# Ledger of designs, part 246: peptides against a protein of PDB entry 6GMG

Target 1, 331 residues: chain A of PDB entry 6GMG
Amino acid sequence: DSDDRVTPPAEPLDRMPDPYRPSYGRAETVVNNYIRKWQQVYSHRDGRKQQMTEEQREWLSYGCVGVTWVNSGQYPTNRLAFASFDEDRFKNELKNGRPRSGETRAEFEGRVAKESFDEEKGFQRAREVASVMNRALENAHDESAYLDNLKKELANGNDALRNEDARSPFYSALRNTPSFKERNGGNHDPSRMKAVIYSKHFWSGQDRSSSADKRKYGDPDAFRPAPGTGLVDMSRDRNIPRSPTSPGEGFVNFDYGWFGAQTEADADKTVWTHGNHYHAPNGSLGAMHVYESKFRNWSEGYSDFDRGAYVITFIPKSWNTAPDKVKQGWP

## One batch from the design tools (peptide; made by RFdiffusion4, then SolubleMPNN)

Design b2_p19_5_s3 (from b2_p19_5, 12 letters changed)
Fold by OpenDDE base, seed 5:
Structure b2_p19_5_s3 (fold): chain B 331 residues (1-331), chain A 19 residues (1-19)
Amino acid sequence: as target 1 above (331 residues)
Amino acid sequence: SLAEQEQTALNGQKLGINV
């Protein structure tokens, strides 16, 4: 029950974390201990360690999305999302493949569509775009300069994003970032901002007007990236979970993983921070746990989800919530 | 928003079982 959610108590600023617990390639800890780590490692504003505020602790308490929320400074809007979809694989498998034993046609198509997404390529596309954006930001002291730089970078790379409309989430993302406008944030200076990445796992079959089969097994045509750009239209994502396929079955509506701005070139070595559920220490769910997972562990996802998107947003460079190096666990 | 909070609260029940 959502009513069981509790805001974790404040942790002393100088309290060191307890060791994380290894769990199947992940490092795991209780949310209170993550707060301790966050204060030591990620809390810095202009190089100064900060105690996690009550507001930030409240955001964090929401679970998987809470990790992204506290580190990005805003609730995820998911507007600038990227993925990679192998259309040839999809078409070939549909044409030449067959349902498994006991698998319906709809289940087969949904599975084939899911398997046609490449999480690694989607992530790489987001990193590529974030890099372009960061170059465009670097010496831009107003939005016009940023946009001009961005267009130039895209033209130089012959990137299909250059053809996006000025109203596209791609071009509007910076101006729509609250921290960009904040005095202690970007203060309307693009050069004070950097692009960061998080990921969302979710269900494709969210259209209530679609067939029950699509809601149960996935919508093969939903949330595909646009060719060339890799942009995913997330406007139809309403956080609707997968429909049960059997009585008593239930699915969760999404998962969020925070990457930030790690510079590790090997995707498999990147660390993704995420939470299991909202913090309910006195409820049935129990205390929230935070996981620091390698990309393999993150991208594996759950059967609850058949889509992954990699989303770009912005944070002030003065924040240390997205360092170039993330160490898994503690110490 | 409250709606976003509710949607968020509904999530994560199965995610924690892989601890």
Scores: peptide ipSAE 0.027, ipTM 0.718, DockQ to the pose 0.465
Fold by OpenDDE base, seed 3:
Structure b2_p19_5_s3 (fold): chain B 331 residues (1-331), chain A 19 residues (1-19)
Amino acid sequence: as target 1 above (331 residues)
Amino acid sequence: SLAEQEQTALNGQKLGINV
């Protein structure tokens, strides 16, 4: 329940941000100051700065997901998700490794599975696919042309995604994007859209019919990417947090990080924008803070989560919420 | 419904991380 959630007030369009605070390699600020930055840097529609609307401020107020929501223009559906899993490493560690002192077998297996995901390779796969999609979008003026281009690109690269069903999230993602159909968005013109990326951290052990150990320590078999494509079936992600392992312990349900469409080739130099919690300035949680983290800081995640997915969606090219370059912090 | 699940998720976003 978010009964104490508050929508941040409007900020004047010309108000400059206060300096961000450094925090363990991240840049941190309060949500209202992020709104100021957003209006100066990311708010542009067709090259014109916009004040963040009440609706957008309301979306933002939901915390980490709110950052992705306001910048993507829609609540995350997470349907087109990618990851990388090292099956050989997993099998080898299970066979030749051993539980740590005090670690249960289930805890060991869950940890080994978590450690067998490669966040950098998962991110790279999403970027690769986004690049293919962007090439397919570039000269396509209807969805049919986009899909034809996409199939050609995949065939040329011998990419396993070419074998996906026409109903797959991979092929349906564009048509299912609200801003694609909007008059001031894509207006049904694929060439007016671009692929963007965000990331979600979540818990694998969400199946309530599974063992308690899987809910506590992770399900080693859950949310693995399909071989060849890297696609993760997110249909079983119901935003269920990790189960407590001890009395009084609690975990959060997810974390979201916004990447957008940065062109920086070095993953370690990319900037990820995320929030800590919903905005509750008068509540126990306090004001929402926004973080701009380098990839290392983002991908490390928290003990609350044992999965990371990199998700592709689309925004209009006229929006500046996903610029080629993102500067960490302010100034 | 999907909408109800989304609303629940929205209301449940309570990251207590102060970094």
Scores: peptide ipSAE 0.029, ipTM 0.729, DockQ to the pose 0.546
Fold by OpenDDE base, seed 4:
Structure b2_p19_5_s3 (fold): chain B 331 residues (1-331), chain A 19 residues (1-19)
Amino acid sequence: as target 1 above (331 residues)
Amino acid sequence: SLAEQEQTALNGQKLGINV
């Protein structure tokens, strides 16, 4: 029940976290203890620790999306999303593969489509684009200079993103970032901003006008990346969960994982921060837990979801919510 | 709206990660 959500209390600025515990190959802790870690490690503005504000604690209390919300400074818009899809693999498996015992044709097609997405390549594409954006930001004195730099970088790399419309999420992402316009943020100076990455897991079969089979087992044609750019049209993502396949079965709308701007080149060594559910310490769900997962643990996802997208947004360089290095757990 | 975002966030938050 939405009525059971509670905002975690304030934690003293100097309170050190308790040790994280291992959970399914992840580092796990209760949300209150994550707030303590966040204040010690991620809270810095211009090199100074900050207590997590009431507003930030409220954002965080919303579970998995709350982790991304508090660290990015805005509710996820998911407009600038990337993925990788192996069309040849998909076609080959559909042609030459067969449903498993007891698997319907719709289940088979949905599964084959899911398996044709490459999470690592999708993540790598987002990192590549973020790197290009960061170079464009560094040498820019205003938004116009940023856009000019970005176009030059894309042209030099012969990147298909150079052909995107000027009004596309790709080119409009910076100007649509609230922290870019804030005096204590970017102050309309692109060189004060950096690109950051988070990931969303969601269900493909969201079209209510489609067949029941697509809603239950996935829509093989939905949310594929555009060839060359890797951009995913997220406009049809309405946070609709997978339809039950059996009586009493229920699925969740989405999962979010925060990466930020880690410089670790090995994807398998990157750390993803996410939450399980909204904070309900006095309710049936209990307290929210926060997980710091390696990429393998994150990218595995859940049966609730058959799509993963890697999304780019921006934060001020003065924030430490996206450090170059993230240490898993505590200490 | 903020209210819509809140409801969306709440609806998405029964991740059975501990199961």
Scores: peptide ipSAE 0.029, ipTM 0.725, DockQ to the pose 0.644; fails the geometry check
Fold by OpenDDE base, seed 2:
Structure b2_p19_5_s3 (fold): chain B 331 residues (1-331), chain A 19 residues (1-19)
Amino acid sequence: as target 1 above (331 residues)
Amino acid sequence: SLAEQEQTALNGQKLGINV
């Protein structure tokens, strides 16, 4: 019950984290210890460490989404999402492949669709676009200048995103970012902002009007990226979990992983920060844990999900929630 | 696998704001 959620207490600004522990190739810690790390490493505003506020601790307490929330400064809107889908592979496997023993046709189609997504290519596309956006931001002192720069960059690269509508999430994302408008944030100056990336795992079979099989095994046609751009229409994502395939089975609604703006060129060396569940130290779920995972561990996901998206948003450059390098664990 | 091991811990749980 959401009623068991507790806001973690404040941690002294000078309190150092305890060492993280290894967990399935990841670095793991309890949420209170992550707050300590966050204050030492990520809390900086204009170069000064800050105590995590009560509001930020409350956001964090919501679990995996809370990690992205506290670091991005807003609840994820997921509007500017990218993925990569191999349509030829999908069509070929559907045509020439066969269901496994005991696998229904719907289960087969859902699995083949899931396997036709390439997480690494999706991540690479988001990084490419974020880089283009960052170049467009760098010398732009108003939104018009940013948009003009962005269009020029896209034209130079012959990128299909140049054909997006002016109202597209691609062009509207900056203006719709609260921290862009804040006096102590971007102050309406694009050059004070930078693009950052997070990822969302979710279920494709969310349409209540669809067949039960699609809700159980996935909708093979849902949440595919547009050809050329890689943009995913996330408007139908309502955080509905996978339907049970057996009595008593339950699935999680989503997972979020924070990447930020790491400059590590090797995707496999990048660090993704995520939480397991909302903080319920006195409830059945227990205390929230925070994980720092390598890309391989993050992108593997869970059986609860058959879609992954890599989302771009913006934060002020004065924030240190998205540093160029992220060290896994502590120390 | 890594995913299978962690899946046991996540099954039946709810994440995020819409729990």
Scores: peptide ipSAE 0.025, ipTM 0.684, DockQ to the pose 0.099

Design b2_p19_5_s4 (from b2_p19_5, 11 letters changed)
Fold by OpenDDE base, seed 4:
Structure b2_p19_5_s4 (fold): chain B 331 residues (1-331), chain A 19 residues (1-19)
Amino acid sequence: as target 1 above (331 residues)
Amino acid sequence: SLEEQEQQALEGQKLGISY
């Protein structure tokens, strides 16, 4: 199946996109046409349009993760992840709720856990933290200055993140960003970088040493955010899909959605860009399609996944892959 | 490794996502 993946061909820099197709409240297009849009809208370096390179086209060809990859400039590491979980709701529903007809206890607990996550609040937390980071970056010309600014901002807001270890993903995220170190990127100058956000959907029941029920119906205790910080320990996410509950059933490992740095205050109006599968125009899966979805469409997810995380990374301010405004579709 | 990540990406979307 891996042999079916093809790198999309280069598109002329000045080629305009064809109109996107409406699909279930989102805008849809084939990957080749997305490349055209990307070159017109998102490709800019220091205000100049760029043709998508062969390397970038290859990254993009990997599907949903490829969209995040090409726009963030690196394969997602998912280390700085946030979510929101309502512990009181979870406990109350477990105590007072009942399994549905035909639902096992394990199915019930997994479902209740899934429903106890709030995607909007998780997204809001990530945006809040990204805003704090951006303030810390603004006038910092070395990492030390950035970290000092960040600590001050967190202290002023009485944010629990101030208690994180210096080696935590929270404080190490900038220094571990390749584009921060690049001459044409940050050039080791934090003030040249900005925080951006993407989202990952995945399965909680990934522990192979756990019960079969947890692998099939979810692990209610897995991948919960830490109280106060909202940080999710993603170290146990190994891209293992949900286990089949019936013969012939199969699930996908993950989904990725790119948000970037949109300034739209209303979460429901934000646009999320994602892909359906790797590009296989001559294979059974077919050509890759790219979707631009509103938050409602993105956050709905699939039965393949019972967790959603919102991840912060960094890109150079000179890149236009994360503009303040994202227009859905074309034109 | 990058190769491992690429393989995981391919396996992760082997069945495709329908929207």
Scores: peptide ipSAE 0.034, ipTM 0.736, DockQ to the pose 0.887
Fold by OpenDDE base, seed 5:
Structure b2_p19_5_s4 (fold): chain B 331 residues (1-331), chain A 19 residues (1-19)
Amino acid sequence: as target 1 above (331 residues)
Amino acid sequence: SLEEQEQQALEGQKLGISY
């Protein structure tokens, strides 16, 4: 319940941001100041700066998901998600490894599973797929042309995604993007759209019918990517947080990080934008802060989460919410 | 449903993440 959530006030279009503050390798600022930066840097529609609307400010106020929401133009559906999982590592560690001192078997298995995910490879896979999609979009003026291009690109690369069903999130993602259908968005023209990436951290042990141990320590079998494609079935993600292991312990349900469409080849130099919590300036949580983190800081995550997914969605090319280059902080 | 998931998500970030 976000009863204390408040929509940040409007910021004048020409108001410049205050300097960001360094925070453990991140750049940090209060949400109102991020709005100022957003208006200066990311707000552009068809090359013109825009004031963040009340609706957009409301979306943003929801915290980490709000950052992704305002920049992608829709609430994250997480349908087209990618990850990388080292099955051999997992099997070998389970077979040959031992629980740490004081670690239960379930905790051990959950930890081993978590450690068997490779965030960097997951991110790389998403970027690869996004690139393929972008190539398919470039000269496609209808969905049929886009799909044909996509299939051709996948065939040329011998990508297992070519075998996905036509109804899969992979092929349906564009048509299911609201901004694709909007007159001021894609206007049903794929060539006006581009693929963008965000990341979600979440808990694997969400099955209420499973053991308490899985809910506390993770479900080693949950949310693994399909071999070859890297696709993660996110249908079972219900935003359920990790179960407490001790009295008074509480975990966050998810974290979202916005990457967009940065062209920086070095993953470690990419910037991820995320928020800490919903904006509650008059509540116990306080004002929302926005962080711009390097990949290392983002991908490290928290003990609250044992899964990371990299999700592809689409935005109009006319939006500047996903520029080729993102500068950390201000100025 | 997706709508239910969204609603849960909207209500769910009650805890501040410490960075």
Scores: peptide ipSAE 0.033, ipTM 0.730, DockQ to the pose 0.607; fails the geometry check
Fold by OpenDDE base, seed 2:
Structure b2_p19_5_s4 (fold): chain B 331 residues (1-331), chain A 19 residues (1-19)
Amino acid sequence: as target 1 above (331 residues)
Amino acid sequence: SLEEQEQQALEGQKLGISY
């Protein structure tokens, strides 16, 4: 119940974290200890450590989305999302494949669609685009200069994103970022901002007007990336969970993982930070835990979800919530 | 709205995720 959510208490600025615990290839800790780590490692504004504010602690308390929220500085809008889908694999498997024993046709189609997404390629596409955007941000002191740089970069790479409408989330993402407009943030200066990445796992079968089978087993046609650009239309994502297939079964609506701006070239070595649930230390769910996972562990997801998107947003360069290198766990 | 987003966030994780 939402009524059980509690904002974690403030942690002294100089309090060092306790060691994280290993958990199936992940580093795991309670939310209060993550706050301690965050203050030591990620809290810096203009090179100075900051105590996590009450507002930030409140954001964090919402669970997995809270981790992305506190580090990005805004609630995720998910507008600039990327994925990779193998259309040929999907078509061929549908044509030549067969449902497993006890698997319905709808279940088979949903599974085949899920398996036709390539999380690694989706992540790589987002990183590629973020890199282009970061180059465009460099030496751009107004939005017009940024957009001109961006178009030039895309043209040089013959990237299909060059054909996107000016109102597309791709071109409007920067101007729609609150921290870009803040005096202590970007102050309307693109060169003070950098692109960052987070990921969202969610369910494809969210259309209530669709068949029950799609809601239970996935909508094979939903949330596919556009060819060439890799852009995913996230407008139909309403945080609706997978429908139960049996009485008493329930699914989570989404999962969020924070990547930031790590420069590690090997995707498998990148670290993703996420939470398990909202903080309810006195409730049935218990205290919120924060996990730092390698890409393989993150990208595997759960049966609750059949889609993964990699989303680009922006933060001020003065923030240290997205460092070039992220160390898993503590110490 | 922010309130709607908060509610969605809570609903999204009303069941504990086992990692």
Scores: peptide ipSAE 0.034, ipTM 0.737, DockQ to the pose 0.872
Fold by OpenDDE base, seed 3:
Structure b2_p19_5_s4 (fold): chain B 331 residues (1-331), chain A 19 residues (1-19)
Amino acid sequence: as target 1 above (331 residues)
Amino acid sequence: SLEEQEQQALEGQKLGISY
């Protein structure tokens, strides 16, 4: 019940976190302890440590999305999303493969589609684009300069994104970022902003006008990246969960993982921060836990989801919610 | 609205995720 959600209490600014617990290759802790870590490591604005505000604690209390929310400074809009899909693999498996024992045709097609997405390549594409954006931001003191720089960078790399419309999420993402316009944020100065990345896991079969099979087993044609750009149209993602395939079965709508702006070149060594559910210490779900996972653990996802997107947004450089290096766990 | 977003966030993790 949504009424069970509780905002975690404030933690003293100088309180050090307790050690994280190892769990299946991840580092795990209760949300209150994550707040302590966050205040020590990620809270800095203009080099000054900050106590997590009540508003930020409230955002965080919403679970996995709350982790991304508190670190990005806004509720995820998911407009600038990237993925990688192997069309040849998909076609080949459909042609030459066969359903497993007990697997329906629809289930087979949904599974093959899911397996045709390459999470690593999707992540790398997002990182590539974020890098281009960061170069475009670096010395741009107005949006026009940023856009000009961006177009030049894309032209130099012969990137298909250069053909996107000026109103596309790709070009409009910066201007649509609240912190860009804030006096204590970007103050309309692109050079004060940096690109950051988070990931969303979700279900492809969200179209209520489609077949029940697609809602149960996935829509093989939904949420594919555009060729060349890697952009995913997220407009049809309405946080609708997978439909049950058996009585009593239920699925979660989404999962969010925060990457930020880590510079680790090896994708497998990158750290993703996410939460399990909204904070309900006195409810059936219990206290919210925060996980710091390696890419492999994050990208594996759950059966609840058959799509993964890597999303770019922006934060002020003065924030330390997206440091170059993220250490897993504590200490 | 923000309220709608918050409701969606809650609904998104209503069942919780076990890692």
Scores: peptide ipSAE 0.035, ipTM 0.738, DockQ to the pose 0.900

